# Ledger of designs, part 3: peptides against a protein of PDB entry 4Z63

Target 1, 334 residues: chain A of PDB entry 4Z63
Amino acid sequence: LCLGMNDLTGNIPEDLFHLKRLNLLGIQENRLSGSLSREIRNLSSLVRLDVSWNLFSGEIPDVFDELPQLKFFLGQTNGFIGGIPKSLANSPSLNLLNLRNNSLSGRLMLNCTAMIALNSLDLGTNRFNGRLPENLPDCKRLKNVNLARNTFHGQVPESFKNFESLSYFSLSNSSLANISSALGILQHCKNLTTLVLTLNFHGEALPDDSSLHFEKLKVLVVANCRLTGSMPRWLSSSNELQLLDLSWNRLTGAIPSWIGDFKALFYLDLSNNSFTGEIPKSLTKLESLTSRNISVNEPSPDFPFFMKRNESARALQYNQIFGFPPTIELGHNN

## One batch from the design tools (peptide; made by RFdiffusion4, then SolubleMPNN)

Design b1_p21_8_s1
Fold by OpenDDE base, seed 2:
Structure b1_p21_8_s1 (fold): chain B 334 residues (1-334), chain A 21 residues (1-21)
Amino acid sequence: as target 1 above (334 residues)
Amino acid sequence: SSLLEERLEELLLNPTNVIFL
């Protein structure tokens, strides 16, 4: 049953929960309000539940043990409060959980040893606090993780050295400290292609440790951290780099010539730093900027990127990194 | 996208060039 993208108001009719053969319930993009009914437990055949973009409030009901076939739960952009209910945090069937842009709070707790099918987790823009959950690497299929805009004080856990499934990771604006430790840990994530760390590590030094290596790194975003130091030499070994944003830091020295050796680099932002010297001539030879054939068919994160050119500009949503225009931004380096 | 989506996106976005929300 798909009733999304309407102007439906009020609560879900109770009789809807008698549909025991229902595999898909999509009621997204409406004006549905109140608590999400506990009676969703009666939808025992449910594979996909989409309640996103509504006015739901209260706690998410602890009934997911009665939904043994549920693979997809989309609840982004609601007013949900409390924590992740225990039955949801232990779901063995769940592949994707999206609860972005809610008011969920407390310590983030997932039973990753039980969540054997979880591959995508979006909990961005919530009120989670405390430390990052050390057991996230136990979610052996977890590929996509957005935890941005929460309050995860402290450092990246040492256990994340074992996060082999991790491919796309955002911790943007999460009050993280110790960038040297974070990079030293995350370099062990052999499948990591996208790393977003914007608005963390305030005033720290960007490490220039030649022992750091990110083999599969395609997207690195570490903007607006007030980071000191220079362009890190370790980044030159990330031959698959497609997008680099180090804007709004306090980086100094010259832009190195190796920045133009990245064959796939189509988006470069080094603006609003303190770089000096000449613009590397190698940047004029970037194949991705001269060739028409950007491969649009590469896997992207399950969560969107947002671009805002200036404070007054409307933000642009990009569901794919390849949707970004080819860009070189080197402005405001005085 | 719904008008609600657009307005909520605008309200939630920090003035950063590229971020995950």
Scores: peptide ipSAE 0.166, ipTM 0.764, DockQ to the pose 0.326
Fold by OpenDDE base, seed 1:
Structure b1_p21_8_s1 (fold): chain B 334 residues (1-334), chain A 21 residues (1-21)
Amino acid sequence: as target 1 above (334 residues)
Amino acid sequence: SSLLEERLEELLLNPTNVIFL
C-alpha cells in the first residue's frame, strides 16, 4: 500500500493494521500525526515501512520482534522521541534504518551482533548523547553510517579500526574532539570512500602525518572546524579523490601542486582559509574538469547528495556524487 | 557550514533515495 506524497491528515486507521499480507506500507510525505500505533505489529508480512516526512510524535513502538521480515524502516523527518526500541535495535532482518531528523535522545545503543543484515544506518539530526557506540564495527554489513548533528562527545572509538564494512561515514557537527586520533583510526577502514567530519575538532591542528593513508577515499569533507596547519601531505596518496572540501578553516601555506594530480577530482573547495602563494598551474590539468568523459561507473556513495543553493532553497537531489557541478572554490584566502 | 555537508546530510533526508525505492 503506497499512499505517499499526499495531503493525508490524522491517524492511520486501525483497520489498516489488519492487512496481514501487506509487504509494503508507504505513507511518507503526508501530514499524519499522533503516535505510531503499536498495532503495526499485526503487519507480520511487512518488508518495508515508510512513515517518513510526517508529523508523528511520541516513542517508536517496541514491536519490531513481531516484524520478522522487515528490511526497511524509514521514519525520517518526524517528531519521534525517546530511544531506539529494543526490538528494533536487535532486528536481524533490518537492512536499512533511517530515523534522521527526529528528536530521539539518550545513549545510542544497537545490538550489532543481532543486526546481522544492517547495511545502512541514518540517525543524523537527533538528540543522541554520550559517546559513539564502540560496537558499531560488530555490524558486519554496515556500510553507510550517518550520525551527524548529534551530541556525541569525545573521540572516535579505537574499535573503529576494525570497521571493515564502513564505506560512507558522516559525523558532521557532533562535538567530536581529536582529529589526529580520528584520522589515525579511520585510515584503517579499508573500504572507506566517503568521510564527512565538518563542524568538529574546533581549532585543532589538521595532522600532516605522512603515515596517514586513505587508499579508497573519494570524498573528504572537513569544513568549518577552524583547523590550523597546512594542506596535508598524506592526502596526496588518495588517488581516487573526487571531492575535497576543507573550507572555513584556518589552513595556511601554499596550495600544493599535487592537487592537480587527482584525475577524478571534480569538486574542490578550499575557500575561507588563509592559503597564500599562487594558484597551482596543475589545477588547469584536472582531467575531470577538462574531459566530458567522467567515468560515471565509479562507485559513489549510495546516498543521493542534495544541493541547496541557500538554506531556504529546495535541495537538488543528486543520486551520484558526479551529479555535483564541477567546482573549484578558492575564494576568501590571503 | 559547508554547503556540501548540508547537502550530504540532506542525502539521508530524502525518501527518494534510489536505494530505498
Scores: peptide ipSAE 0.043, ipTM 0.638, DockQ to the pose 0.074; fails the geometry check
Fold by OpenDDE base, seed 5:
Structure b1_p21_8_s1 (fold): chain B 334 residues (1-334), chain A 21 residues (1-21)
Amino acid sequence: as target 1 above (334 residues)
Amino acid sequence: SSLLEERLEELLLNPTNVIFL
């Protein structure tokens, strides 16, 4: 049953929960309000539940133990409060959980040992507090993780060295500290292609440790951290780099010539830093900017990106990184 | 509804994964 993208109001009719053979319930992009009914437990054949972009409130019901076939739960952009229900945090069937842009709070706890099928997690823009869950790498299929805009104080856990499944990771604006430790840990994530760390590590030094290596890194976004230092030499070994944003930092020195050696680099933002010297001539030879055939049919994160001209501006949403215009921003360097 | 528009506006003013231009 798909009733998304309407102006439906009120609650879900109780009679809908009598549909025991229902595999898909999509009621997204409506004006549905109140609590999400516990009677969802009666939908024992449910594979996909999409309640996103509504006015739902209260706690998410703890009934996911009665939904053994549930693979997809989309609840982004609602008013949900409380924590992740225990049955949801232990779901062995769940592949994708999206609860972005809610009011969920407390410590983030997932039983990753039980969540054997989880491959995508979006909990961005919530009120989770405490530390990052150390057991997240126990989710052995988890590739896409958005935890941005929560209050995760402290450092990236050492256990994330074992996060072999991790491909797309955002921790933007999560009150993280120690960028040297974070990069030193995350370099062990052999499948990591997208790393977003914007609005963390305030005033720290960007490490220039030549021992750091991100072999498969395609997207690096570390903007607005007030980072000191220079363009890091370790980044030159990330031959697959497509997008680099280091804007709004305090980086100094010259822009190195090796930045033009990235054959796939189509988006570069080094603006609002303190870079000096000449623009490297190699930058004018970027194949990605000269060739029309950037058919980058590469996997993108499940979480959206948002472009903002400044902190007060309204963002533009991009669901795919390749939707970005080819860009070189070097403005506002002194 | 004003509340859905408010939540959308909050999301667009305060996005999760920001790229600054």
Scores: peptide ipSAE 0.188, ipTM 0.760, DockQ to the pose 0.683
Fold by OpenDDE base, seed 4:
Structure b1_p21_8_s1 (fold): chain B 334 residues (1-334), chain A 21 residues (1-21)
Amino acid sequence: as target 1 above (334 residues)
Amino acid sequence: SSLLEERLEELLLNPTNVIFL
């Protein structure tokens, strides 16, 4: 049943929960309000639940143990409060959990040893507090993680050295400290292609340790951290780099010539720093800006998905990212 | 930029109407 993108108001009719053979419930992009009914437990055949972009409030019901086929739960942009229900945090069937832009609070706890199918987790823009969950690397299929805009104080856990499945990671604006430790840990994530760390590490020094290496890094965003130091030499080894944003820091020194050696670099923002010297002539030779035939590889992890709007999962992600205009932003430097 | 990050997050983690195959 797909009722998304309407102006539906009120609660879900209780009779809807008698549909025991229902595989897909999509009621997203409405004005549905009140609590999400516990009676969703009766939808025992449910594979996909999309309640996103509504006015739901209260706690998410702890009924996911009664939904053994649930692969997709989309609840982003609601007013949900409380924590992640225990049954949801232990779901062995769940592939994707999206609860971004809610009012969820408390400590983030997931039983990653039970969540054997989890590949995408979006909990960005919530009120989670405490530390990052050390057991996230136990989610052996987890590729996409957004935890941005929470209050995860402290450092990236050492356990994240073992986060081999991690491909996309956003921790932007989460009150993180110790960028040197964070990068030193996350470099061990051999599949990491996208790293977003904006609005953390305030006033720290960007490490220039040549031992740091991010082999598959395509997207690095570390903006508005007031970071000191220079362009990090270790970044020159990330040959697949496509997008670099280090804007709104306190970086100094010259922009190095090796920045023009990135064959796939199509977006560069170094604005609002204290860089000095000449603009490297190598930037005028960026292949991504001069050649029409550059296949920009997806900065996102490769996960099989079907989008109803586009028949090809990769083609859609590629097309969306390719929608970014080629950009060199060097403004507001000294 | 914060807008770029939001767009990247949307593009990478929140593609609308996605079903994993």
Scores: peptide ipSAE 0.125, ipTM 0.568, DockQ to the pose 0.085

Design b1_p21_8_s2
Fold by OpenDDE base, seed 5:
Structure b1_p21_8_s2 (fold): chain B 334 residues (1-334), chain A 21 residues (1-21)
Amino acid sequence: as target 1 above (334 residues)
Amino acid sequence: SELLEKRLEELLENPTNVIFR
């Protein structure tokens, strides 16, 4: 049953929960309000539940133990409060959980040893607090993780060096500290292609440790951190780099010539730093900017990106990096 | 509704995965 993208109001009719054979319920992008009914438990054949972009409030009902076939739960952009219910945090069937842009709070707790099928997690823009859950790497199929815009004080857990499944990771604006430790840990994630760390590590030094290596890194975004230092030499070994944003930091020194050696680099933002010297000639020869025939295998995280021209501007949403125009931004440097 | 408008505003003003230009 698909009723998305309408102007439906009120709550879900109770009789809907009598549909024992229902595999898909999509009621997204409406004006549905009130609590999400506990009677969802009656939909025992449910595979996909999409209640996103509504006016739902209250706690998410703890009934997911009665939904053994549920693979997809989308509840982003609602007014849900409380935590992730225990039955949801222990779901062995769930592949994708999206609860971005709610008012969920408390410590984030997932039983990753039970969540054997979880491959995508979006909990961005909530009110989770405390530390990052150390057991996330125990979710052995977890590929996409968005935890941005929460309050995860502290450091990236050491356990994340074992996060082999991790491919797309966003921790933007989550009050994280110790960028050296974070990069030192995350370099062990051999499948990591997309890393977003914007608005963390305020005033720290960007490490220039030649021992750091991100083999499959395609997207690196570490903007607006007030980072000091220079362009890190370790980044030159990330041969698959497609997008680099280090804007709004305090980086100094020259832009190195190796920045133009990235064959797939189509978006570069080094603006609002303190770089000096000449623009490398190699940047004028970037194949991705000179040839339209280059097919770029773009990483596609399940979470969106947002572009802002400045801190006061509204963000434009991009579901894929493909939506970004080829760009070189070097403005507001010395 | 006020709640929807607020959520949309929160998404636009405080988005996840921000890229600055």
Scores: peptide ipSAE 0.030, ipTM 0.710, DockQ to the pose 0.645
Fold by OpenDDE base, seed 4:
Structure b1_p21_8_s2 (fold): chain B 334 residues (1-334), chain A 21 residues (1-21)
Amino acid sequence: as target 1 above (334 residues)
Amino acid sequence: SELLEKRLEELLENPTNVIFR
């Protein structure tokens, strides 16, 4: 049953919950309000539930133990409060959980040992507090993780050295500290291709440790952190780099010539720093900007990216990394 | 509309994964 993208109001009719053979319920992008009914437990054959972009409020009902076939739960852009229900946090069938842009709070706790099928987790823009859950690497299939715009004070857990499944990771604006530790840990994530750490580590030094190595890194975004230091030499070994944003920091020194050696680099933003010297001529040799036929068929994270010109500007949403226009921004350097 | 307001909240007030220009 697909009723998305309408102007439906009120609650879900009770009789809908009698549809025991229903595999898909999509009611996204409506004006549905009130609490999400506990009676969803009666939809025992449900595989996909999409209630996103509505006006739902209250706590998410703790009935997911009665939904043994549920693979996809999309609830982004609602008014849900409380925590993740215990039955949801223990779901062995769930592949994707999206609860971005709600008012969920408390400590983030997932039973990753039980959540054997979880591949994608989007909890961005909520009110979770405390520390990052140390057991996230126990979610053995978890590839996509968005935890941006929460209040995860402290450091990246040491256990994340073992986060082998992690491919796309966003922690933007989550009050994280110790960038040196974070990078030192996350470099061990062998499948990590996308790392977004914007609006963290305020005023820290960007490490220039030559021992750091991100083998599969394609996207690095560490903007607006007031980071000090220079362009990190360890980044030159990330041969697959496609997008680099280090804008709105306090980086100094010259832009190194090796920045032009990245064959796949199509987006570079080093603006609003304190770089000096000449613009490297090697930037004019970037193949991604000169060649017409680069078919970029690469996987994208399940969470959107937002681009702003400045803090007050309207954000542009991009669902795919390759949706970004080819860009070189070097403005506002001293 | 209330739905439009929710969209605006997400895009303007509560953006995630922000890249600055």
Scores: peptide ipSAE 0.020, ipTM 0.654, DockQ to the pose 0.719
Fold by OpenDDE base, seed 3:
Structure b1_p21_8_s2 (fold): chain B 334 residues (1-334), chain A 21 residues (1-21)
Amino acid sequence: as target 1 above (334 residues)
Amino acid sequence: SELLEKRLEELLENPTNVIFR
């Protein structure tokens, strides 16, 4: 049952939760309000639940132990409060959890040893506090992690050295400290392609440690951190770099010529820093900017979005993300 | 930067390899 992208209001009719054979419930992008009914537990065949972009409030019901086939739970952009229900935090069937842009609070706790199928976790823009959960690397299939815009004080856990499944990681605006430690740990994530650390590490020095190496790094975003230092030499070894944003820092020195050696670099933002010297001529030779036909391998995970006839507005939105215009921003430097 | 973050967040909403039927 797909009722998304309408102007539906009020509560979900209780009788809807008696549909025991229902595999997909999509009611996203409406104006549904109230608490999410615990009677969702009656949907024992549910594989996908999308309640995103609504006005739901209250705590998420602790009924996920009664949903053994649930793979996808999308609840982003609601008013949910409380924590992640215990049954959800222990779900062995769940592949994707998206609860971004809610009011969830407390310490983030997931039983990663139980969540054997979890591959995508989006908890960005919530009110989680405390430290990053050290056991996230125990989620052996977890590739995509967005924890941005929470209040995770402290440092990246040492355990993240073992986060082999991690491909996309966003911790932007989470009050993190010690960028040197963070990069030193995350360099061990062999599958890391996208790293977003914007609005952290305020006033720290960007490490120029030649021992740092991110082999598969395609996207690096470390903007608005007031970072000091220069363009880091270790970045030159990330040959697959496609997007670099170091804007709104306090970086100094010259822009190095090796920045033009990135064959896939199509988006560069070094604006609002204190870079000096000449613009490297090598930037004018970036193949991604000169050749019309460079299929920028989108930093998105390799999954071709098959345009189906009835593409949900969401599918269209994802396809548009790939349309970053080739960009070089060097403005507002000294 | 903020726009880029929002776009990256949107990418996380689609599970990889979901054949949207």
Scores: peptide ipSAE 0.148, ipTM 0.585, DockQ to the pose 0.069; fails the geometry check
Fold by OpenDDE base, seed 1:
Structure b1_p21_8_s2 (fold): chain B 334 residues (1-334), chain A 21 residues (1-21)
Amino acid sequence: as target 1 above (334 residues)
Amino acid sequence: SELLEKRLEELLENPTNVIFR
C-alpha cells in the first residue's frame, strides 16, 4: 500500500492494521498526526514501513519483535520522542533504519550483536546525548552511519578501529573533541569512503601526521571547525579523493601542488581560510574539471554518490554527482 | 558545506544495492 506524497491528515485507520499480508506500507509525505499505533504489530508480513515526513508524535511503539520480516523502517522528519524501542534496537531483520530529524533523546543504544542485518543507520538531527555507542562496530554489516546533529560529547571511541564495515560516516555538529584521535582511529576503517566531521573540534589543530592514511577516502568534509594548521600531507595519499571541503577553518600556509594530482577530484572547497601563496598550477590540469566526459568509476557500489538500488540491468542508479557540480572554491583566503 | 552535508544525509535514505540481494 503506497499512499505517499498526498495531503492525507489525521490518524491511520485502525482497520488498516488488519492487512496481515501487507508487505509494504508507504504513507510518507503527508500530514498524518498522532501516535504511531501499536497495532502495526499486526502487520506480521511487513517488509517496508515508511511513515517519513509526517506529523507523528509520541514514542515509537515497542512492537518490532512482532515484525520478523521488517527490513526497512523510514520515520525521518516526524515528532517522535523518547528512545529507540528495545525491540527495534534488537531487530535481526532490519537493514535500514532512518529516524533522522525527530526529537529522540537519551542514550543511543543498539544491540548490534542482534542487529545482524543492519547496513544503514540514520539518526541525524535528534536529541541523543552522552557518548557515541562503543559497540557500533559490532554491527558487522553496518556501512552507512549518520549521527550528525546530536548532543554527543567526547571523542570517537577506540573500538571504531575495528569498524571494518563502515563506508559512510557523518558526525557533523555533535560536539566531538580531539580530531587527532578521531583521525587516528578512523584511518583503520579500511572501507571508509566518506567522512563528514563538520562543526566539531572547535579551534583544534588539524594533524599533519604523515603516518595517517585513508586508502579508500573519496569524500572528506571537515568544514567550520576553526581548525589551525596547514593542508595535511597525509591526505595526498588518498588517491581516490573526489570531494574535499575544508572551508571555514583557520588553515594557513600554501595550497600544496599535490592537490592537483587527484584524478577524480571534482569538488574542492578551501574557502574562508588563511591560505597564502600562489594557486597551484596543477589545479588547472585536474582531469575531472577538464574532461567533458566525467566517468567516475566507483569501485564500491555502496559509495553515496553512486548508489545502485539493485544490481539488475534496469537498476535505477542513484547518482548524486549531479548534485555536486565541478567546483573549485578558494575564496576569502589571506 | 551545510548544503553538501544535507545532500550526503539524503543518501542514507536510500538502501544500497546490497540490501536487495
Scores: peptide ipSAE 0.020, ipTM 0.611, DockQ to the pose 0.049

